# Peptides against a protein of PDB entry 2AZE: the designs that were tried, part 25

Target 1, 148 residues: chain A of PDB entry 2AZE
Amino acid sequence: AQECQNLEVERQRRLERIKQKQSQLQELILQQIAFKNLVQRNRHAEQQASRPPPPNSVIHLPFIIVNTSKKTVIDCSISNDKFEYLFNFDNTFEIHDDIEVLKRMGMACGLESGSCSAEDLKMARSLVPKALEPYVTEMAQGTVGGVF
Target 2, 101 residues: chain B of PDB entry 2AZE
Amino acid sequence: GRLEGLTQDLRQLQESEQQLDHLMNICTTQLRLLSEDTDSQRLAYVTCQDLRSIADPAEQMVMVIKAPPETQLQAVDSSENFQISLKSKQGPIDVFLCPEE

## One batch from the design tools (peptide; made by RFdiffusion4, then SolubleMPNN)

Design b1_p10_3_s3 (from b1_p10_3, 5 letters changed)
Fold by OpenDDE base, seed 1:
Structure b1_p10_3_s3 (fold): chain B 148 residues (1-148), chain C 101 residues (1-101), chain A 10 residues (1-10)
Amino acid sequence: as target 1 above (148 residues)
Amino acid sequence: as target 2 above (101 residues)
Amino acid sequence: SVVSETRTLK
């Protein structure tokens, strides 16, 4: 019947929307874990050192990084007010945002790639509200979305 | 029948989406709390050592860009040209180099 | 190499 066809189309639409929201939720969870883990690490380090690091030795979020071979020649043009930059490279480069940097640092406990050890999972769970712990567990097991 | 089954499925999907929305609200709330906490923001930093751990400056030059919100970034990485363009509308852009160049 | 008005993190 036509009415069944319409409902099946709607069902598929809702499934796709839910899938998108699941992806967004996973990213939000990873960001939360990464940020809290970073703050915790630095707090501990500063306590051990009994002082904060020198201002020019750290990079506060947010930021992006650009990396290229040290042999790459880079020409930079900067506006007078420093509102505009133009970089020309003679070879390929890579760009990474701060979240990606944190993930590669292990701040997300390997949850982003499903590479969580038991200790990693324990840490990840400790950095989220209790209501999110089941979802963190599912992320680590790769079973997110299994209910659909 | 089939109609009743599909109707039931849609109701279940609605409940599932509501659960997701609730969890997302919890996450966004936590992230907002982090952004509003002065101590957390003070401690939200990485070091050059951290960057070296993911991009070895012995082989790679690492450049750090601090830009105001809503800064436009355009990158071209092709055989013809390799270019990055930055345009800020809210303030100056700052650029840093990691040591061991 | 970089030819710009960049500064080095210490």
Scores: peptide ipSAE 0.030, ipTM 0.891, DockQ to the pose 0.041
Fold by OpenDDE base, seed 4:
Structure b1_p10_3_s3 (fold): chain B 148 residues (1-148), chain C 101 residues (1-101), chain A 10 residues (1-10)
Amino acid sequence: as target 1 above (148 residues)
Amino acid sequence: as target 2 above (101 residues)
Amino acid sequence: SVVSETRTLK
């Protein structure tokens, strides 16, 4: 009886760990898709333009975005060596990392929200190794969650 | 019996986790390859147009922060205090504004 | 409104 109880505890622990890893895997897949899709987009764009964009017109990953109302007053204090920044706002702000930006740009093909068209899903699948394609399909269908 | 059933469950879960780990390793490998590919890194960028598409500067001010790895970011967003503090240990921090603000 | 220490993307 005690042995069974111990195993039940272990079973639950493993189930939770698997669930956490599933979430991590999904995020990794989304990152991979988003990055590759971004690179692909930019490659094609540069080919069409026959030149790279001006250096000061692009932001390379990684980065962080801060947005606030245009009416927000921002006071900025910067150290001489630029190692330290202090921003004071008079209103609320939002912070977004580059991955979130890419998702909002559609670089993850809507897979993050399960809102994939057939074309989006095709793109998503094409941007991952073959071994990951079934999982991408499950993500699109919202069927991820069971233990495989 | 109950014991045998639980034992079998644990074995199955172990196999499932191993499969999951394998897939994760594939993903991390792909991401590593992207990070190590010079051309990919050169092309891993967004534009001001991209930022405007998700945060219209007509309504929102968009500030871009480029900070070295392990930069400390502290943010306070309350009715009484709205603050962002950045402290880098590995180099200077760069800040950009999206145009048309 | 942001202080002038920031740079504007081109």
Scores: peptide ipSAE 0.029, ipTM 0.891, DockQ to the pose 0.040; fails the geometry check
Fold by OpenDDE base, seed 5:
Structure b1_p10_3_s3 (fold): chain B 148 residues (1-148), chain C 101 residues (1-101), chain A 10 residues (1-10)
Amino acid sequence: as target 1 above (148 residues)
Amino acid sequence: as target 2 above (101 residues)
Amino acid sequence: SVVSETRTLK
């Protein structure tokens, strides 16, 4: 009886760990798709333009964006060596990391929200190694969660 | 019996976790390859147009922060305090504004 | 908005 109880505890522990790893894997897949899709887009764009964009017209990863109403007043204090910044806002703001930006740009093909079209899914599958394709399909279908 | 069933379940869960680990290793390897590829890193950028597509500068000001690794970011967004503090230990922090602010 | 000591992307 006690042995069975101990095994039940272990079972629950493993199930929770698997759940966490599933979440981590999904995020990693989304990042891979987003990055590769972004690179592919930009490569094509530069080929069409026959030159890279001006250096000061693009933002290389990694980055963070802060957005707020254009009416918001922002006071900024910067150290002389630019190692420290302090921003004071008179109203609310939002912070987004580069991955979230890429997702909102559609670079993850809507896979993050399960809103993949057939074309989106095809693109997503093409941007991952073959071994990951089944998992991408499951993510698109929202069927991730079962035990492998 | 119950003991046998639980033992079998644990073995199956172990195999499932191993499969997950394998897939994660494949994925992390791909990400590492991307990080090590100079051309990919050169092409890993967004434009102001991209940022405008997600945050219209007609309504929102968009500020971009490029900070070195291990930079500390503290944000307070409450009714009485709206603040972001950044502290870098590995180099200067760079801040950009999207046009049309 | 009023922001000081920033650079504008071009």
Scores: peptide ipSAE 0.030, ipTM 0.893, DockQ to the pose 0.041
Fold by OpenDDE base, seed 2:
Structure b1_p10_3_s3 (fold): chain B 148 residues (1-148), chain C 101 residues (1-101), chain A 10 residues (1-10)
Amino acid sequence: as target 1 above (148 residues)
Amino acid sequence: as target 2 above (101 residues)
Amino acid sequence: SVVSETRTLK
């Protein structure tokens, strides 16, 4: 019947929406863990040093990085007010946002790839509210994808 | 029947989505709290050592871009064109280089 | 090849 067909279409639509939200939630969890872990690391480091790092030695979030071979020729055009930049490269480059940088630093405890040691998982769980701990566990096991 | 079964499935999916939305709201709230905490924001930084650990400036040029919110970024990476375009509407864009370049 | 307009982190 047409009515059943319509409901099946809606069912598939909702399933897809849930899947997308699951992906978004996982990213939000990773961001939270990475941020809190970073703050914790830096707090400890500053306590040990008994001073903050020099201002020009740190980059505060948010930021992005661009990396390319040192052999790459880069032409840069900048507006007078620095509102506009144009970079032309003669070879490939990579762009990474701050979250990806934090992940590569291990700030997300390997949760992004489901590669968590027992200690990593313990740390990750400690950095999220209780309600999110089960989801963190699922992420670590690579078993996220079920419907609640 | 089939209709009743599908209707039940949709109700169950609605409940599942509500639970998911709840968890997302928790995460969003936590991130907002972090953004509102001045001490956390002060400590939310990486060092040049961190950047070197993921992209060694001895082999790679590492450029850091600090741009205001809503900055437009356009990137093309193809055999015919390698380009990054930035356009800010809220303020100047700042660019940094890691040492050892 | 590094752009001259950029600042170097310390």
Scores: peptide ipSAE 0.028, ipTM 0.890, DockQ to the pose 0.041

Design b1_p10_3_s4 (from b1_p10_3, 5 letters changed)
Fold by OpenDDE base, seed 4:
Structure b1_p10_3_s4 (fold): chain B 148 residues (1-148), chain C 101 residues (1-101), chain A 10 residues (1-10)
Amino acid sequence: as target 1 above (148 residues)
Amino acid sequence: as target 2 above (101 residues)
Amino acid sequence: SVTSETRTLK
């Protein structure tokens, strides 16, 4: 009886760990898709333009975005060596990392929200190794959650 | 019996987790390859147009922060205090403003 | 409004 109880505890522990790893895997997949899609887009765009964009017109990953109302007053204090910044706002702000930006740009093909068209899903699948394609399909269908 | 059933469950879960780990390793490998590929890194960028598409500067001011790894970011967003503090240990921090137009 | 310390992307 005690042994069974111990195993039940272990079973639950493993189930929770698997669930956490599933979430991590999904995020990794989304990152991979988003990055590759971004690179692909930019490569194509540069080919069409026959030149790269001006250096100061692009922001390379990684980065963080801070947005606030354009009416928000922002006071910025910067150290001489630019190692330290202090921003004071008179209103609320939002912070977004580059991955979130890419998702909002559609670089993850809507897979993050399960809102994939057939074309989006095709793109998503094409941007991952074959071994990951079934999981991408499950993500699109919202069927991820069961233990495989 | 109950014991045998639980034992079997644990074995199955172990196999499932191993499969999951394998897939994760594939993903991390792909991401590593991207990070190590010079051309990919050169092309891993967004534009102001991209940022405007998700946060229109006509309504929102957008700042871009480029900070070295391990940079400390402290944010306070309350009715009484709205503040962001950045402290880098590995180099200078760069901040850009996305133009409205 | 942002202080002049903020660099504008080109």
Scores: peptide ipSAE 0.042, ipTM 0.893, DockQ to the pose 0.041
Fold by OpenDDE base, seed 5:
Structure b1_p10_3_s4 (fold): chain B 148 residues (1-148), chain C 101 residues (1-101), chain A 10 residues (1-10)
Amino acid sequence: as target 1 above (148 residues)
Amino acid sequence: as target 2 above (101 residues)
Amino acid sequence: SVTSETRTLK
């Protein structure tokens, strides 16, 4: 009886760990798709333009964005060496990392929300190694969560 | 019996986790390859147009922060305090404003 | 010294 109870505890521990790893894998897949899709987009755009964009017109990853109402008053204090910044707002703001930006741009093909069209899914599959394609399909269907 | 069943379940879960680990290794390898590819890193950028598409500067001001690794970021967003503080130890922090069209 | 300079993307 006690042995069975111990094994039940271990079972639950492993199930939780698997769940966590599933979440981590999904995020990694989304990042891979988003990055590769972004690179592909920009490569195509530069080929069409026959030149890269001006250096000061683009923002390379990694980055963080802060957005707030254009009516928000922002006071900024910067150290002389630019090692320290202090921003004070008179209203609420939002912070987003680069991955979230890419997702909102559609670079993850809507896979993050399970809103992939057939074309989106095709693109997503093409941007991952063959071994990951089944998992991408499961993510699109919302069927991730079963025991492998 | 129950003991046998649980033992079998644990073995199956172990195999499932190993499969996950394998997939994660493949994925992390791909991400590492991307990080090591100079051309990919050169092309890993967004434009102001991209940012406007997700946060219209007609309504929202969009500020971009590029900070070195290990930069400390503190954000307070409450009814009485709205503040962001940044402290870098490895170099200067760059801040960009996305212009409104 | 404290400054309030911000760069604008073009």
Scores: peptide ipSAE 0.052, ipTM 0.894, DockQ to the pose 0.039
Fold by OpenDDE base, seed 2:
Structure b1_p10_3_s4 (fold): chain B 148 residues (1-148), chain C 101 residues (1-101), chain A 10 residues (1-10)
Amino acid sequence: as target 1 above (148 residues)
Amino acid sequence: as target 2 above (101 residues)
Amino acid sequence: SVTSETRTLK
């Protein structure tokens, strides 16, 4: 019946929406863990040093990085007010946002790839509210995807 | 029947989505709290050592870009064109280089 | 390769 077909279409639509939200939630969890872990690391480091790092030695979030071979020729044009930049490269480059940088630093405890040691998982769980712990566990196991 | 079954499935999916939305709200709230905490924001930084650990300036040029919100970024990475364009409407863009370049 | 306006991190 047409009515059943319509409901099946809606069912598929909702399933897809849930899947997208699951992806968004996972990213939000990773961001939270990465941020809190970073803050914790830096707090400890500053306590040990008994001072903050020099201002020009740190980059505060948010930021992006661009990396390319040192052999790459880069032409850069900058407006007078520095509102506009144009970079031309003669070879490939990579762009990474701050979250990806944090992940590569291990700030997300390997949760982004489901590669968590017992200690990593313990740390990850400690950095989220209780309600999110089961989801963190599922992420670590790579079992996220079910409808709950 | 089939209709009743589908209707029940949709109700169950609605409940699941509500639970998911709840978890997302928790995460969003936590992130907002972090953004509002001045001490956390003060400590939310990486070092040059961190950047070197993921992209060694001995082999790679590492450029850091700090841009105001809503800055337009256009990137092309193809065999015919390698380009990054930035346009800010809210303020100047800052560009930094890591040492050892 | 980058303009002199680029700031070098310490």
Scores: peptide ipSAE 0.045, ipTM 0.894, DockQ to the pose 0.040
Fold by OpenDDE base, seed 1:
Structure b1_p10_3_s4 (fold): chain B 148 residues (1-148), chain C 101 residues (1-101), chain A 10 residues (1-10)
Amino acid sequence: as target 1 above (148 residues)
Amino acid sequence: as target 2 above (101 residues)
Amino acid sequence: SVTSETRTLK
């Protein structure tokens, strides 16, 4: 019947929307874990050193990084007010945002790639509210995707 | 029948989405709390050592860009040209070079 | 005018 066909279309639409929200939730969880883990690491380090690091030795979020071969020639043009920059390279480059940097640093405990050890998973769980722990477990097991 | 089954499925999907929305709200709340906490923001930093751990400056030059919100970034990476353009509307852009050692 | 400027993190 036509009514069944309409409902099946709607069902598929809702399933796709849920899938998208699941992806968004996973990213939010990773960000939360990464940020809290970073803060925890730095707090501990500063306590051990009994002082904060020099201001010019650290990079506060947010930021982006650009990396290229050290042999790459770079020409940089900057406006007087420093509102505009133009970089010209003679070879390829890479751009990474701060979240990607944190992930590569291991701040997300390997959860982003499903490479969590038991200790990593323990850390990840400790950095989220209790209501999110089951989802963290699912992410670590690679079983996220079902509709609950 | 089939109609009743599909109707039931849609109700279940609605409940599932509501659960997802709830979890997402919890996450966004936690992230907002982090952004509002002065001490957390003070401690939200990386070092050059951190950057060296993921991009070896012995082989790669690492440049750090601090830009105001809503800064436009355009990148071209092709055989003809390699270019990055930055345009801020809310303030100056700052660029740092991570040393090898 | 246009200038070239970079700073080194210490």
Scores: peptide ipSAE 0.065, ipTM 0.895, DockQ to the pose 0.039

Design b1_p10_4_s1 (from b1_p10_4, 6 letters changed)
Fold by OpenDDE base, seed 4:
Structure b1_p10_4_s1 (fold): chain B 148 residues (1-148), chain C 101 residues (1-101), chain A 10 residues (1-10)
Amino acid sequence: as target 1 above (148 residues)
Amino acid sequence: as target 2 above (101 residues)
Amino acid sequence: SFLKISSTKL
């Protein structure tokens, strides 16, 4: 019947929406873990050093990274007020946001790639509210995907 | 029948989505709290050592760009044009390098 | 420490 057909379309729409939200939630969880882990690491480091790092020795979030071969020639033009930059490269480059940097630093505990050791998983779980712990576990196991 | 089955499926999916939304709200709340916490923001930084750990400094050069929100970034990466253009509306842009590069 | 770059004026 037409009604059944309409509901089937709606069912598929909802399934796709749920899938998208699952992806979004996973990313948010990774961000939360990465940020909290970074903060904890730095807090501990500063406590051990009994001082904050020198101002010019750190870059605070947010930021982006541009990387290229060391052999790449880069020409940079900067406006007087520094509102405008123009970079010209003679070879390819990559751009990464701060979240990706944190992931590569291991701040997300390898959860993003399914390379989460027992210790990493313990850390990851400790950095989220209790309600999110089961989902973190599912992420680590690669079992996220079905509708719950 | 078929209609009843589909109706039930939709109800179940609705419940699942509501659970998902709840978890997402929890997560976004946590992120908001982090953004509003002065101490957390003070501690949310990376070092040159961190950046070296993600890109081989022997082979890669890394630039760090600090730009105000809503800064326009245009990147062209093609065989005949490799370019990044930054245009800020809300303040100066800073670009940094690790000194040992 | 990080080096803040400067270059040709636009």
Scores: peptide ipSAE 0.273, ipTM 0.914, DockQ to the pose 0.042
Fold by OpenDDE base, seed 3:
Structure b1_p10_4_s1 (fold): chain B 148 residues (1-148), chain C 101 residues (1-101), chain A 10 residues (1-10)
Amino acid sequence: as target 1 above (148 residues)
Amino acid sequence: as target 2 above (101 residues)
Amino acid sequence: SFLKISSTKL
């Protein structure tokens, strides 16, 4: 009885760990797709333009975004060496990491929300190793969640 | 019996986790390869046009923050205080705005 | 020593 109870506790612990890893894997897949898609887009654009973008016209990853209403007043204090920043706002703000920005740009092909067209899914699959394609398909269908 | 069932469950969960670990290793390897590829990193950028597509500059102010790894970010967004604090240990922090802002 | 910037945009 106690042995079985111990195994049940272990079972539950493993299930939770697997659930966490599933989430991590999905995020890693989305990152890979988004990064590769972005690189592909920019490579094509530069080839078509026959030049790289002008200096200071682009922001390289990694970065974060802070956005707020244009009506928001912002006070910023910066250390002399620029190691420390303090921003004070008079209204609410939002923070987004670069991955979220790429998702909103469509770089993850709508896979993050399971909103993939046939073209989106084709693109997503083309940007991952073969071993990951089944998981991408499941993500697109919204069927990832159970223990496989 | 109960013991046999639980034992079987644990074996199946072990196999599932091993599969996950394998797939995760593949992913991390791919991401590492991207980070080590100079051309890929050169091409890993967004433009102001991209940022406009996710936050209308007519309505929103957008700051782009580039900070070294392990930079501490503290944010408070409450009715009484709206604040962001950044502290880097590895180098300077850069903040950018699109030219139209 | 801190630099202070106050603005509606930054």
Scores: peptide ipSAE 0.147, ipTM 0.912, DockQ to the pose 0.042
Fold by OpenDDE base, seed 2:
Structure b1_p10_4_s1 (fold): chain B 148 residues (1-148), chain C 101 residues (1-101), chain A 10 residues (1-10)
Amino acid sequence: as target 1 above (148 residues)
Amino acid sequence: as target 2 above (101 residues)
Amino acid sequence: SFLKISSTKL
């Protein structure tokens, strides 16, 4: 019946929406873990050093990274007010946001790739509210994908 | 029947989505709390050592861009053109390099 | 420490 077909279309629509939200939730969890882990690391480091880092030795979030081969020739033009930049490269480059940088630093505990050690998973769980711990566990095992 | 089964499935999916939304709300709340905590924001930084760990400065040049919100970024990465254009309407853009590069 | 870059002015 046409009514059943309509409901099946709606069912598929909802499943796709849920899938998208699952991806969004996973990213949000990774961001939370990465941020908290970074803050924790830096807090400890500053405590050990008994001082904050020198002012120009750090870059605060948010930021983006551009990387390219050291052999790449880069031409840069900057407006006088620094409102406009133009970079021309003679070869390929990569752009990464700060979250990607934190992931590569290990701040997300390898959860982004489901490659957590036991201690990594313990750390990840400790950095989220209790309600999110089961989902973190599923992410670590790569078992996220079901509808609950 | 089939209709009743589909109807029940949709109800179950609705419940699942509500649970998912709840978890997402928890996450967004935590992120907002982090953004509102001045001490956390003070400690939310990376160093040159961090950047070296993700891209070898002996092989890669790493450039850090700090731009105001709503800055327009246009990137072209093709065999014909390799370009990044930045345009801010809210303030100056800062670009940094690690000194070891 | 990080270095701010200089470049050609637009």
Scores: peptide ipSAE 0.285, ipTM 0.915, DockQ to the pose 0.043
Fold by OpenDDE base, seed 1:
Structure b1_p10_4_s1 (fold): chain B 148 residues (1-148), chain C 101 residues (1-101), chain A 10 residues (1-10)
Amino acid sequence: as target 1 above (148 residues)
Amino acid sequence: as target 2 above (101 residues)
Amino acid sequence: SFLKISSTKL
């Protein structure tokens, strides 16, 4: 019947929307874990050193990273007010945001790639509210994707 | 019947989405609290050692770009053109290199 | 006006 067909189309639409929200939630969870883990690491380090790091020795979030071969020649044009930059490279480059940097640093505990150890999972769980812990566990097991 | 089954499925999906929205709200709230906490902002940083851990320092050069919000970034990476353009409307842009490079 | 900087093997 036409009515059943319409409802099946609607069902598929809702399933796709839920899938998109699941991906968004997973990314938000990874960001939360990465940020809290970074802050915790640095807090501990500063306590051990009994002082903060020198100002010019650290980069605060947010930032982006550009990397290329050391052999790459780079020409940079900068406006006098530093509002505009133009970089020309003679070879390929890569751009990464700060979240990706934190993930590569292991701040997300390997949860992003399903490569977290038992200790990694324990850390990840400790950095989220209790309501999110089951989802973190499912992410680690690779069992996220179903509908509640 | 089939109609009743589909109707029930849609109700279940609605409940599932509501649960998902609730979890997302919890997560976004936590992220907002982090951004509003002065101490967390102060401690949200990386070092050159961190950057060297994610890119081979013997082979790769790493630039760090600090730009105001809503800065426009345009990148071209093709066989004949390798270019990055940055345009800020809210303030100056800063570019950093690790001193060990 | 612009300031131009050339960098090699950074």
Scores: peptide ipSAE 0.138, ipTM 0.910, DockQ to the pose 0.038

